# Peptides against a protein of PDB entry 6O8C: the designs that were tried, part 117

Target 1, 262 residues: chain A of PDB entry 6O8C
Amino acid sequence: VGLRYEKISLPKIHPRYDLDGDASMAKAVTGVVCYACRTASTLLLYQELMRKGVRWLVELVKDDYNETVHKKTEVVITLDFCIRNIEKTVKVYEKLMKVNLEAAELGEISDIHTKLLRLSSSQGTIESSLQDISSRLSPGGLLADTWAHQEGTHPRDRNVEKLQVLLNCITEIYYQFKKDKAERRLAYNEEQIHKFDKQKLYYHATKAMSHFSEECVRKYEAFKDKSEEWMRKMLHLRKQLLSLTNQCFDIEEEVSKYQDYT

## One batch from the design tools (peptide; made by RFdiffusion4, then SolubleMPNN)

Design b2_p19_7_s4 (from b2_p19_7, 6 letters changed)
Fold by OpenDDE base, seed 4:
Structure b2_p19_7_s4 (fold): chain B 262 residues (1-262), chain A 19 residues (1-19)
Amino acid sequence: as target 1 above (262 residues)
Amino acid sequence: SEMEKLMEEGLEELKKYKP
C-alpha cells in the first residue's frame, strides 16, 4: 500500500574548478531536483486521493451503522411486543391452572418466555456494541478521520511550488554552466562568477533535497502509516457491523417462530 | 516537457556519480 519512490541522493560536489565536470554535475543535480519536484507532486496527489477515500469510507460506515441501528430497533419492537403477549398468555394459563387445566401447555409457554428473555438480553449486548461503535466513530473517537486532515502534506503547504523555485534557480545555473563549458576557458571574472554559482547551486540543491526529505517524504510516510492502520480498523468495524446486522436477522427469525403462540 | 527532459537527462548523468 502506498506509492513507491526511489531514494535518490545528490552527487558530490567537488570544490575543484572544472568546466566539464561542473556542467556534468549541474546536469545531474538538475535531474535529481526535477525528480524531487515530480515525486512531491505525485505524493501530494496520492494523499489528496486517499483523503477523499477516507471521507467516502467514513460515510459508508456511518450508513452501515444507521442501517444496523434501524434493524436493531425494528427487532426490539417486535421482540418487546412478543414478550408482552407471551406474558399475558402466561397469566391466563396460570389462572386456568386453578381450574384443573394441564400444566404441559403452561410449561411450553414458560419456556418460550425464557427464550424470548434470552433474546432480549442478546439485544442488550448488540446495543452495547453499537454504542461502542458509535463512540469510536464520533468526533474524538479512535476511528475519527481527523488525522487525515492533519497528517501528511497538503496543497496549502506549497511544497511543490517551493521546490520549483529552487529548481528554477538550479536550472538557470546549469544552463550557464553548459555555456561555460562551451567557452572552454573563462576570463577571471567569469571564472569567479562560475565558482560562486557553483556554491549557489550546492546551496539550492541541498535546500531542495532537505525540504523534499523532511517536508514531503517524511510527512507522506507518516500519513501512509496512519492511513493503513486506520483503514484496517475501519474495515474490521464494517465487518463487526455486518455481524451485528446478521445477529438482528437471526433474532428476528427466532422471534417469528414464537409469534404464533401470542 | 522541458522538465521531463531535464529529469531524464540529469538522472542519466547521475549514473556517472554512483559508487
Scores: peptide ipSAE 0.574, ipTM 0.954, DockQ to the pose 0.657
Fold by OpenDDE base, seed 1:
Structure b2_p19_7_s4 (fold): chain B 262 residues (1-262), chain A 19 residues (1-19)
Amino acid sequence: as target 1 above (262 residues)
Amino acid sequence: SEMEKLMEEGLEELKKYKP
């Protein structure tokens, strides 16, 4: 899960004045920083898409939760109604038994009552599970999506733009070095400018790659790790909700078998 | 794009610096 990128390092900048070598070096540096810019942009885009996905998934799970709660409530109502009816029947038969009527049917009804009470007890467990899920999804809960807004890189950070500015400076120097190479020999003043620009190139390149590594890659990796962990937990939670829903259906089906006694 | 060209050409040039 997540985007994979190749770690590319800057070429070593040799201090020696060499028009051909400097042009070659500058060309390579420009390429590396271009790659950093593109990668940073891609990483940012990925994170933004993931944030949208996170929000979408949260809403989906909330819908699943609400559906499960609704189903649970329906089953509780049905079950309670059935229990009340069975209890009434039990009372009637108990009265009849006092008048020396056969109690064989009372035994069966009592067994049904016991089974229904057992099913009712299971509803408490389902309710507790739903409450736990609700707490986890609530603000401040373990599955809150606040991390998605905090972790990683954001468009507002302007990281890509900052890198682009540095790239522009580097590219300008590269083009100049290409011209310098074509001249084969520079006048004293031009040579001094070339040397100075080489230092600038180094500075800009180092700054760019440091920014890329520290402010783009590192934060992306943190975001990726958090997202993977969160996604696993959310998927597990969805499975839990499905399980709870199925339990409700099972209870409903079981209760339906006893409706003829109500 | 110009940037893509610069990237490709630069990365190719970078190979000269790889051991």
Scores: peptide ipSAE 0.573, ipTM 0.954, DockQ to the pose 0.652
Fold by OpenDDE base, seed 3:
Structure b2_p19_7_s4 (fold): chain B 262 residues (1-262), chain A 19 residues (1-19)
Amino acid sequence: as target 1 above (262 residues)
Amino acid sequence: SEMEKLMEEGLEELKKYKP
C-alpha cells in the first residue's frame, strides 16, 4: 500500500490588477507549493524506506535458498548411501541364487531398489528448480533489485531542494503583496513592480507544480508499481522454496522406511 | 513551523477559489 496524496491545483490567476485579490491569490499559491514540497519529501522518504525493505527481503530470500540447498544436499547424500547399500545387498542375493536359494527375498529388495531410483530422479527435478531460482536471483536475473536503484526519486535528484528554492521566491512575493495590500494604493513605479512580481509568481508556481508532477509524482508512481510487482514475485519465490524444502522432507521420510533393509 | 502555517493558511485561502 503506497502513500496517499491529494492532487491540488493552483488557483486561477486573474490578469486584473487588484491588490486585495493578488494578495489572496499569492497566499493560496504559497499554500499549494508548500503542500507540494511536503508531499515530495514524504514520497521520497517512502521510497527510501522501501529500498531498505527490498534489500532486506533479498537477503532473506537468499538465506532461504541456501537453507533449501543444504537440506537438499543432505537428502541426496542419504539417498545415495541407501541406494549403494541396497545394490550391495542385491549382489549378495544374486550370488546366493546361484546356490539355489529362495528368489522371493531378492524380488523384494529389487523392488526397493527401483523405488529408491525413482526418488533419486525426483531429486533431479528439485535441483533444476533450485538452479532456476538461483538464476532469477542472480545479477541480471528477473528478480534482481537493480530497479530499486533506477526507478523513482532519489535524494541525489534534489527535487525537494529545487522546489524549496521556488517556494522561497513565491513566499517573498506573497509577503510583498501583503504589504502592497496594506498600502491600499501604490505609486506608478510600485504598481509596475507589483505587476511584474505577479508574473514572476505565476512563473515560479507553474514551474514548481510541473516539476512536482513530472519529477516527483510520476516517478513515485512508477516506483510504486514496480515495487508491488517485484514484491509479489519475491513472496511467491519464497513459497516455492518452502515447497522444495517440503519435497526434500518427503523424500527423506520415504527413504527412512527402507533404511531397515540396509 | 512557519512553513506549515503558510501551507494551512494558503490551503484554506484556496477554498475561496473553489466553486
Scores: peptide ipSAE 0.573, ipTM 0.954, DockQ to the pose 0.667
Fold by OpenDDE base, seed 5:
Structure b2_p19_7_s4 (fold): chain B 262 residues (1-262), chain A 19 residues (1-19)
Amino acid sequence: as target 1 above (262 residues)
Amino acid sequence: SEMEKLMEEGLEELKKYKP
């Protein structure tokens, strides 16, 4: 679940010169851009935490993979040993049959041999599945975490700092407008400065909110969407690994039944 | 912080501009 933020828009700007209105407007604008700065910082923090989580999950799944590979290897060794023993037994019985010994026992052993060979074939499928999973987790694979480093916002982008610079300019103008309001009336030159500062305020505010929307919010949403998709895929992969592990245990159990005949 | 105060006061002021 992503961070919920409120979409706040700048107040409508009136071109009319009004010291009280301009101070009020500047106060509101300052608040909105402050909110943008805080939100941008929060969104950045969230993404950084998610990146840590992604890295952690990758390592966890790699560990699961290695455990599955280990189990598979163990089963292969056991199965191969069992097959070799059964094959030796089959050869002995075949030699004995030439000397008129019981054919019924040979049939049972041959059936076991056939079953073991089938189990061995299933190991090939497990191996192929593990190789597929490995390829997906490898660098450049479908489940690589490279997107986490590319998507979203990063501290190196300095988005919060850029917004803070604009906020500082806006805040300075707001404080001046508070002073202007207190003067009740400005001389002609000061009035002109006030009007120019009002334009600058609008410029800085618009720039800040555009930057916030395009470089912070939009990129965050893209990161969030990719993160959710990737997490679903990783969960599915983990289930696949569990399934493969269970298959190995099933094979091991079957082999153990036949070890009593060897 | 001063920034937090500015934010809260500004957002409160913004309510006057909401239709």
Scores: peptide ipSAE 0.573, ipTM 0.954, DockQ to the pose 0.667

Design b2_p19_8_s1 (from b2_p19_8, 6 letters changed)
Fold by OpenDDE base, seed 4:
Structure b2_p19_8_s1 (fold): chain B 262 residues (1-262), chain A 19 residues (1-19)
Amino acid sequence: as target 1 above (262 residues)
Amino acid sequence: DEEKYEKEFEEFIKEVEEE
């Protein structure tokens, strides 16, 4: 679930010289750009937190993988041992059949042997699945987290600081416009300055909004989308690992049933 | 929307005045 932010837009800037209107407009612009600054900061923070989360999840999944591999290895050893023992038993019984021992017992042991061999075959599938998972988790794999370092905004981009500079410029003009409003009427020179400042205000505001939309919001959204997709895949992979682990446990349990015959 | 911007602005101004 990504951060919700409101779409912001600049108020209409009227070209007409109006001290009251200009002060009000400047106030509104200041508010909008202020919101943009705060939003940009929040979006950045979110991304940084997500990057930490991504790194954490990668390590967690790697640990899960290693545990699964370990369990698989244990089961393989146990299964191989059991198979070897059963094979020895089969050989003994085959020799004894030549001397009047019951064919029924040999049949049962042979069936167990067949079952164990089937279980052994399933281990190959588990191994293949683990290899696939390993490849996906490996550097350059499909589940690599390189995107987390590339996508989105970073503190080094200084987007918040850039917006803050623009906000400062806008705020300064706003304060001047408040003063101008209080004067009720400006002399010609001051009026001209006011008009120029209004243009500057518009320039700074539009620059801020463009920067916010293109460098902050858009990149954030791209990061968000990538993160959601990646997270879904990682969660699915964890489920796969769990499934493989459970298969190993199931095999181990089944093998344990036959240990009494060995 | 205007109220939100005003609130943000007021908070900003407050922060500036406290610095």
Scores: peptide ipSAE 0.022, ipTM 0.636, DockQ to the pose 0.027
Fold by OpenDDE base, seed 2:
Structure b2_p19_8_s1 (fold): chain B 262 residues (1-262), chain A 19 residues (1-19)
Amino acid sequence: as target 1 above (262 residues)
Amino acid sequence: DEEKYEKEFEEFIKEVEEE
């Protein structure tokens, strides 16, 4: 799960003045930082897509919840209606028993009534479960998606742009070092500039790698871990909703068996 | 992997030149 990326490191930077070596080193550094820029961009894109996916999934689960609530409500209405009808029938038969007319049928109806009341009691458990799910999905709930807006890297952080600026600086130095190499030998002043630029290159490269590691990779990994955890919880919640829906259908089926008695 | 970095660099340079 998640994007795979290769761990990168800067090449060894030798302190010795060497036009050929410095050009080669600068080229390698440019490549590494370039990879960091592209990787940072890819990681950012992934996170943005995941945020969209998270929002989508939240809405989907909310829809599932609403459907389950609707079904539960329908079953409650049907069950209550059936109970009321059976209770009326029981009352009629009780009156008939007082005049010694129909004693045998009352037992069966009373048993049905008892079963219906048990089913009604089970609805309370379903209701409590739905309320729990609702609370978890609500703003500030345990399954809120606020983490998706907080964790990871964001376009507003301008990490890719910052890395790109550093890459541009490094690339400029690389091109200069390539020219220096072609000259074979530099005048004293040019040599001093070269040495100074090498220090700048090192500074920019180190800054880029640090920024990439600490601000891009680390935050991405945190986002990834949080997203995986959240996703597992959401999938579990969906399974719970399905279970509750099935329980409603089961109750409805049981009630239908007794409709002939009403 | 130097080869990978070189490829990335070449692509970068190409993009810069096209701008």
Scores: peptide ipSAE 0.023, ipTM 0.630, DockQ to the pose 0.027
Fold by OpenDDE base, seed 5:
Structure b2_p19_8_s1 (fold): chain B 262 residues (1-262), chain A 19 residues (1-19)
Amino acid sequence: as target 1 above (262 residues)
Amino acid sequence: DEEKYEKEFEEFIKEVEEE
């Protein structure tokens, strides 16, 4: 998952003075650095889009969390009300038993009370799970999106612009080497300039490739890996929230069966 | 190797020439 790019390397730069070879080499170098520049732009765009996606997903999960908390709260209120009513009924029946009335109904109500108390206990577990999720989503939590602002490359880094400057320098030398090739033979001073420009080309090319590899590709890969890991965890968390919501509905349904006794 | 990035190169050159 993620953008696929080809691993690039510079062509071998031969130290030998060769007008035809140097022009061909310069053309190849220009192509490689051009690809690096365009790739860096694409990788940056991808990361910016992913950051938007991350922010969107965080808000979505927060909404899911709030809905789950709301549902849980409703169930707690309903359950507590039902428990209080059953407890009142139990007290009434206990008084009736003192008058030697049939105890069969009291047994049933007592069993319902016990079941409701168990449901109340399970609700406590749901609360604990929600608190855990909240802590994970909170600032500084394990699922915070702080990494998305720190990892990878950013427009403020000006990596694309830096590569473009180097590409411009390389392209200028390439065009000069194309002219030199057309001359077939250079005067001594022009030959020395050509040799010097070849060294400059090498310098700019290596600087571009180093910058591309270390500041663009490496950071992109780190961002990609972190985003994939975080995304998996967030999807799992959403499933957990759904499970908790379903548990709340199950409890509510169970409580509704006993409301006829209250 | 020279042909590997020819597409990107040609696109770049076209952009430069259009400026």
Scores: peptide ipSAE 0.023, ipTM 0.634, DockQ to the pose 0.028
Fold by OpenDDE base, seed 3:
Structure b2_p19_8_s1 (fold): chain B 262 residues (1-262), chain A 19 residues (1-19)
Amino acid sequence: as target 1 above (262 residues)
Amino acid sequence: DEEKYEKEFEEFIKEVEEE
């Protein structure tokens, strides 16, 4: 998902001195560069909003992570407690078994103990997964948001302002060319100024278009691509956290079945 | 001529940045 914008190009600039043609050309150039300015501002705004969204999502995922860790810890404590209680019970029954009493009950309790130990072993996998997630979210990790500060364009770059300056210069020349057109014929000195201004207009226009393409559009596209990739990974990570949480609940539920024996 | 225009542009940009 990204902003759609139209590809723009400068009109052909003819070297021939033509007051009518030059005024029309200048008008067209003004329009194109004006569009570039507006587009650049929109692209910048999008990126700034996206950066806010990125920061928000990072915090959200960190919260999810912390909740999952908390739940995992709770389950570990509960499970360990249950195991300890069952082990005590096993010891008691083992003593009774010396007299061949309650052998069937001992077998049942021993089976429960074995099941609990298996559940405990599964916690190691959850822990490893959480550690992996933590490492990915950590500074320098694969899901670090440092790219959001590096990629794209920023207000500090003053790209929009730079384009606006060029637009102002172009606009001034355009207005002068409108006046020149109205005069129908210029004196020699005025004609020379007009020709010179036409060259200036061309220079400013080309500079504006180059700046727009290289410093605004290209960097925006890079930012967009990076943001999309990062966002997909973050959403996947959230799903992983949810899965881990559910696994913790499943273990907790299974442990609860054996609480009657503790 | 290109260098002249470049200098003028740079000066203009500096002026705008100062505003």
Scores: peptide ipSAE 0.034, ipTM 0.665, DockQ to the pose 0.045; fails the geometry check

Design b2_p19_8_s2 (from b2_p19_8, 6 letters changed)
Fold by OpenDDE base, seed 1:
Structure b2_p19_8_s2 (fold): chain B 262 residues (1-262), chain A 19 residues (1-19)
Amino acid sequence: as target 1 above (262 residues)
Amino acid sequence: KEEEEEKEFEEFIKEVEEE
């Protein structure tokens, strides 16, 4: 999901002196550069909003992580308590078995003990997965948000303002060319000024289009691509956290079935 | 940093005006 912008190009500038043609050309150039300014502003705004969204999502995922860690810790405590109680029960029944009592019950309790130890082993896998997630979210990790502050365009670059300066120069020439057109004929000196201004117009327009393409569009596209990739990875990570949480709940439910034996 | 960015912007304006 990204802002769609139209590809813009400068109109052809004819070298021939033509007051009507030059006014029309200048109007078209003004329109194109004005569109570039507005587009650059929109692209900047989008990136700033995305940076806010990235920061928000990082905090949300950190909260989800902390909740999962808390739940995991709770389950570990409950499971360890249950294991210790079953082990005490096993020792009691082993002593009774020496006098040929409670042999069948000892078998059942031993099977429960084995199942609980397997659940404890699975909890170790959950811990390793959480550590991996933590490392990815940590500063310098693969899911760090440092790219969002480096990539793309920033208000401090003042790209929109630079484009606006060029647009102002172009617009001034356009208004002069409208006046020149209204005069229908210019004196020699005014004609030379008009020709010179036409060259300036071309220069400013070319500079504006180059700046727009190289500094605004290219950097925006790089930011967009990185943001999309990062977002996919973050969404996948959230699904992993949910899966780990569900595994903790499943373990807790299974442990609850054995609490009656303790 | 902000002062350097402002100077760069002022230089940009000056270059545009001198052309």
Scores: peptide ipSAE 0.234, ipTM 0.856, DockQ to the pose 0.025
Fold by OpenDDE base, seed 2:
Parts: C-alpha cells; sequence; structure tokens
Structure b2_p19_8_s2 (fold): chain B 262 residues (1-262), chain A 19 residues (1-19)
C-alpha cells in the first residue's frame, strides 16, 4: 500500500489588479506549492525506503533458495545411497531365487526399489524447479530488482530542491503582496511592479505544479505499481521455495522407512 | 553524471530567475 496524498490544484488567478485579491491568491498559491514540496519529499523518502526493502527481500529470498538447495542436495545423497544398497540386496536375492529360496522377500525388496526410484524422479522435478527459480532471480531475470533503481523519483533528480526554489520565489512575491495590501494604494510604478510580479507568480506556480505532477507524482505512481507487482511475485516465489523444501523433507522421511533394509 | 545533474539544476535556477 502506497502513501496517500491529496490532489492539489492552483487557485484561480484573476487578471484584474486587486491588492486584496492578489494577496489572498498569493497566499493560497504559497500554501499549495508548499504542500507539493512536502509531498514530494515524502514520496521520495518512501521510495528510497522501499528500494532498501526490495534489496533486503532479494537477499532474504536468495538465502531461502540456498537453504532449499542445500536440503535438496542432502536428500539426494541419502536417497542415492539407499537406492544403491537396495540394488545390491536385490541382486543377492535374485541369485537365491534361482534356487527357489526366499521368493516373498525378493518381492518386497523389489517393491521398495521401485518406490525409491519414483522418489528419485520427483527429486529431479524439484531440481528443475530450483533452476527455474534461480533463473528468475538472476540478473536480467523476471524477478530482477533493476526496476527499483530505474523507476520512480530519485534524490539525484533534485525535485524537492527545484520545487523549493519555486516556492521561495512565490513566497517572496506573497510577502510583497501582503505589504502592497497594507499600503492600500500603490504609486504607478509600484503598481506596474505588482502586475509583473503577479505574472511571475503565475509562471512559477504553474511550473511548480507541472513539475510536481509530472516528475514527482506520476513517477511515484509508476514505482508503486511496479513495486506491488514485483512484491506479489516475490512472495509467491518464497511460497514455492517453502513447498520445495517441504517436498525434500517428505522424501527424506519416506527414505528413512527403508533404511532398515539396507 | 553527477556533474550533468548539477548543470541541469543550475540551468533550472537560471531559467527561474529569468522569468
Amino acid sequence: as target 1 above (262 residues)
Amino acid sequence: KEEEEEKEFEEFIKEVEEE
């Protein structure tokens, strides 16, 4: 679940010269852009934390994988040893069978051998599954974390700083408009300056809002969506690893039943 | 790359100041 933020919009900027209205408008604009700065900062921080979390999860899953591989290897060794011992026993009983001895026992041992071979086949399937998982986790694999470094906003983009520059300009104009309002009337030259500053305010505000929407929010949403998708896949993979581990334990338990025959 | 990013930022500031 990503961060929630409110949709922001600029207040209507009236072209008419009005000291009271312009001061009020400038105050509102300052508030909106200030919110954008804070939100952009929060969104950036969230993404940075998520990137750390992604890296951590990758390492965790790799550890789970290695543990599963280790267990699989152990079981294969045990199973193969058991199979070889049973095969030796089968050969002995086959020789005895030629002399019409111990036919019932040969049947039992042969059945055990068949069961062990089936278990060995299932172990091969586990190996194939582990190889697939390894491929998916490898660089360039379907579960690679490269997207986390590419998608979203980054500190290097300096988006918060850019927005802060615009906010500073806007704030300065707002404070001037507050002073202008207090004067109640401006001389002609000061009135012209006020009008020019109002245009500057508009441009800075528009630039800030565009930058916030296009370079902060949009990219964040893309990052969030990819993160959610990737996370679901990773969690599923962890479940697969657990299943494979359990299958190895099941095989080991089954093999242990036949160790007395070896 | 960092130098390029800094230049872009400086250009951004300059653009804002020229408006």
Scores: peptide ipSAE 0.234, ipTM 0.856, DockQ to the pose 0.026
Fold by OpenDDE base, seed 3:
Structure b2_p19_8_s2 (fold): chain B 262 residues (1-262), chain A 19 residues (1-19)
Amino acid sequence: as target 1 above (262 residues)
Amino acid sequence: KEEEEEKEFEEFIKEVEEE
């Protein structure tokens, strides 16, 4: 899972003055740093898309939670109503038993009452599970999305622009080295400029690669790892919500069997 | 924060240009 990118390295820069070799080296360096710029841009885009996805998923799961809470509340109301009706029926039968010995019917209704009370007790476990889920989704909870704003790279870091500046400097030197190569031989002053530009190229290239590695790749990998972990936990949470919803439906179905006695 | 980030970027450009 995640974007794959090729490992890049700078070519070896030979210290010897060589117009042909220096032009070829500068071309290779330009290519590598250009790839770093494009890769950094792609990694940034991926993270921005993932942040949008995270926000979307949080809202979706909150909706699922609210629906589950609503269903649980409905079942509690229905169950409590059924219990109250059965309790009234039990009282009536107790009065009748004193007159007509309807002991068998009273026993059946009493058993139903006991079953309903057990179902009511199971609602406490569902409530506790919902409270746990709510706490995990709340700010500062285990499933908070604060990491998505903290981890990785952001457009405001301007990493791509910084790399582009370095690439521009390197590219200018490369084009100059192409011209120098075409001249075949430089005057003393031009040769000294070429040597200084070669040092500048090395410096800019090294800075670009360090920035790419430390500020783009490393932070991206950290973001990716956190996103994968968080996503797994969120998917598990959704499964838990579905399970709780199904438990509510099961209780509702069981209660419906006894509504005919009310 | 945005102003600080812009200043950091401008400083980065200046450093690159001075090299």
Scores: peptide ipSAE 0.235, ipTM 0.857, DockQ to the pose 0.025
Fold by OpenDDE base, seed 5:
Structure b2_p19_8_s2 (fold): chain B 262 residues (1-262), chain A 19 residues (1-19)
Amino acid sequence: as target 1 above (262 residues)
Amino acid sequence: KEEEEEKEFEEFIKEVEEE
């Protein structure tokens, strides 16, 4: 489950000059943008942790793959050896059958040979499945982790720092508006400065919220969605590897039953 | 790439200061 954050919006900025209202509004804006900065930082941290988790899981699955390939290879060697031995036995019995030996024993060995050949065919299917998995995990494959480096927000984007710059500007204006409120009435020039600062506050706040929404939240959500999808696929792939491993063990066990005939 | 990212950040700061 991804991090939950509250949907934030700027308070309504009234165009009317009001020292009390403007100070209160500026305080509220400062709070909202401060929350955006903290949230952006938290979302970034989450993504960085998830990237570490993704890398870890990729290595784990690669290890599982290599173990499965190793086991498959062992089974192939064992099976091929068993087949060769049974084939030699069949040839001996065929020669003996020319001398009136019991056809029943030859029939049993021939049946074993047929079963072993079927098992060998199953190994071909396992090989194809492993090749498919390998292709999916390979660079450019459907389960490559390249998306984790591309999607979302990164420290190099410096989004939190950009938001902090805007927050600093907003905070400065807020402190000025707090002083202006304390004066109760401003001179004409100071009133004009206050009005200009209010406009600057609006621009900085709007820029901060736009940046937060478009560059932080949106990209985070895209990363989260991609991560969840990829994780489901990786877990499924891991289950497939386990299934293939079990199939190899099953084949090995079945072959072991016939080793007494070799 | 890092130099480009730093330049973009500096340009961002400059833009904010000019407002």
Scores: peptide ipSAE 0.237, ipTM 0.857, DockQ to the pose 0.025

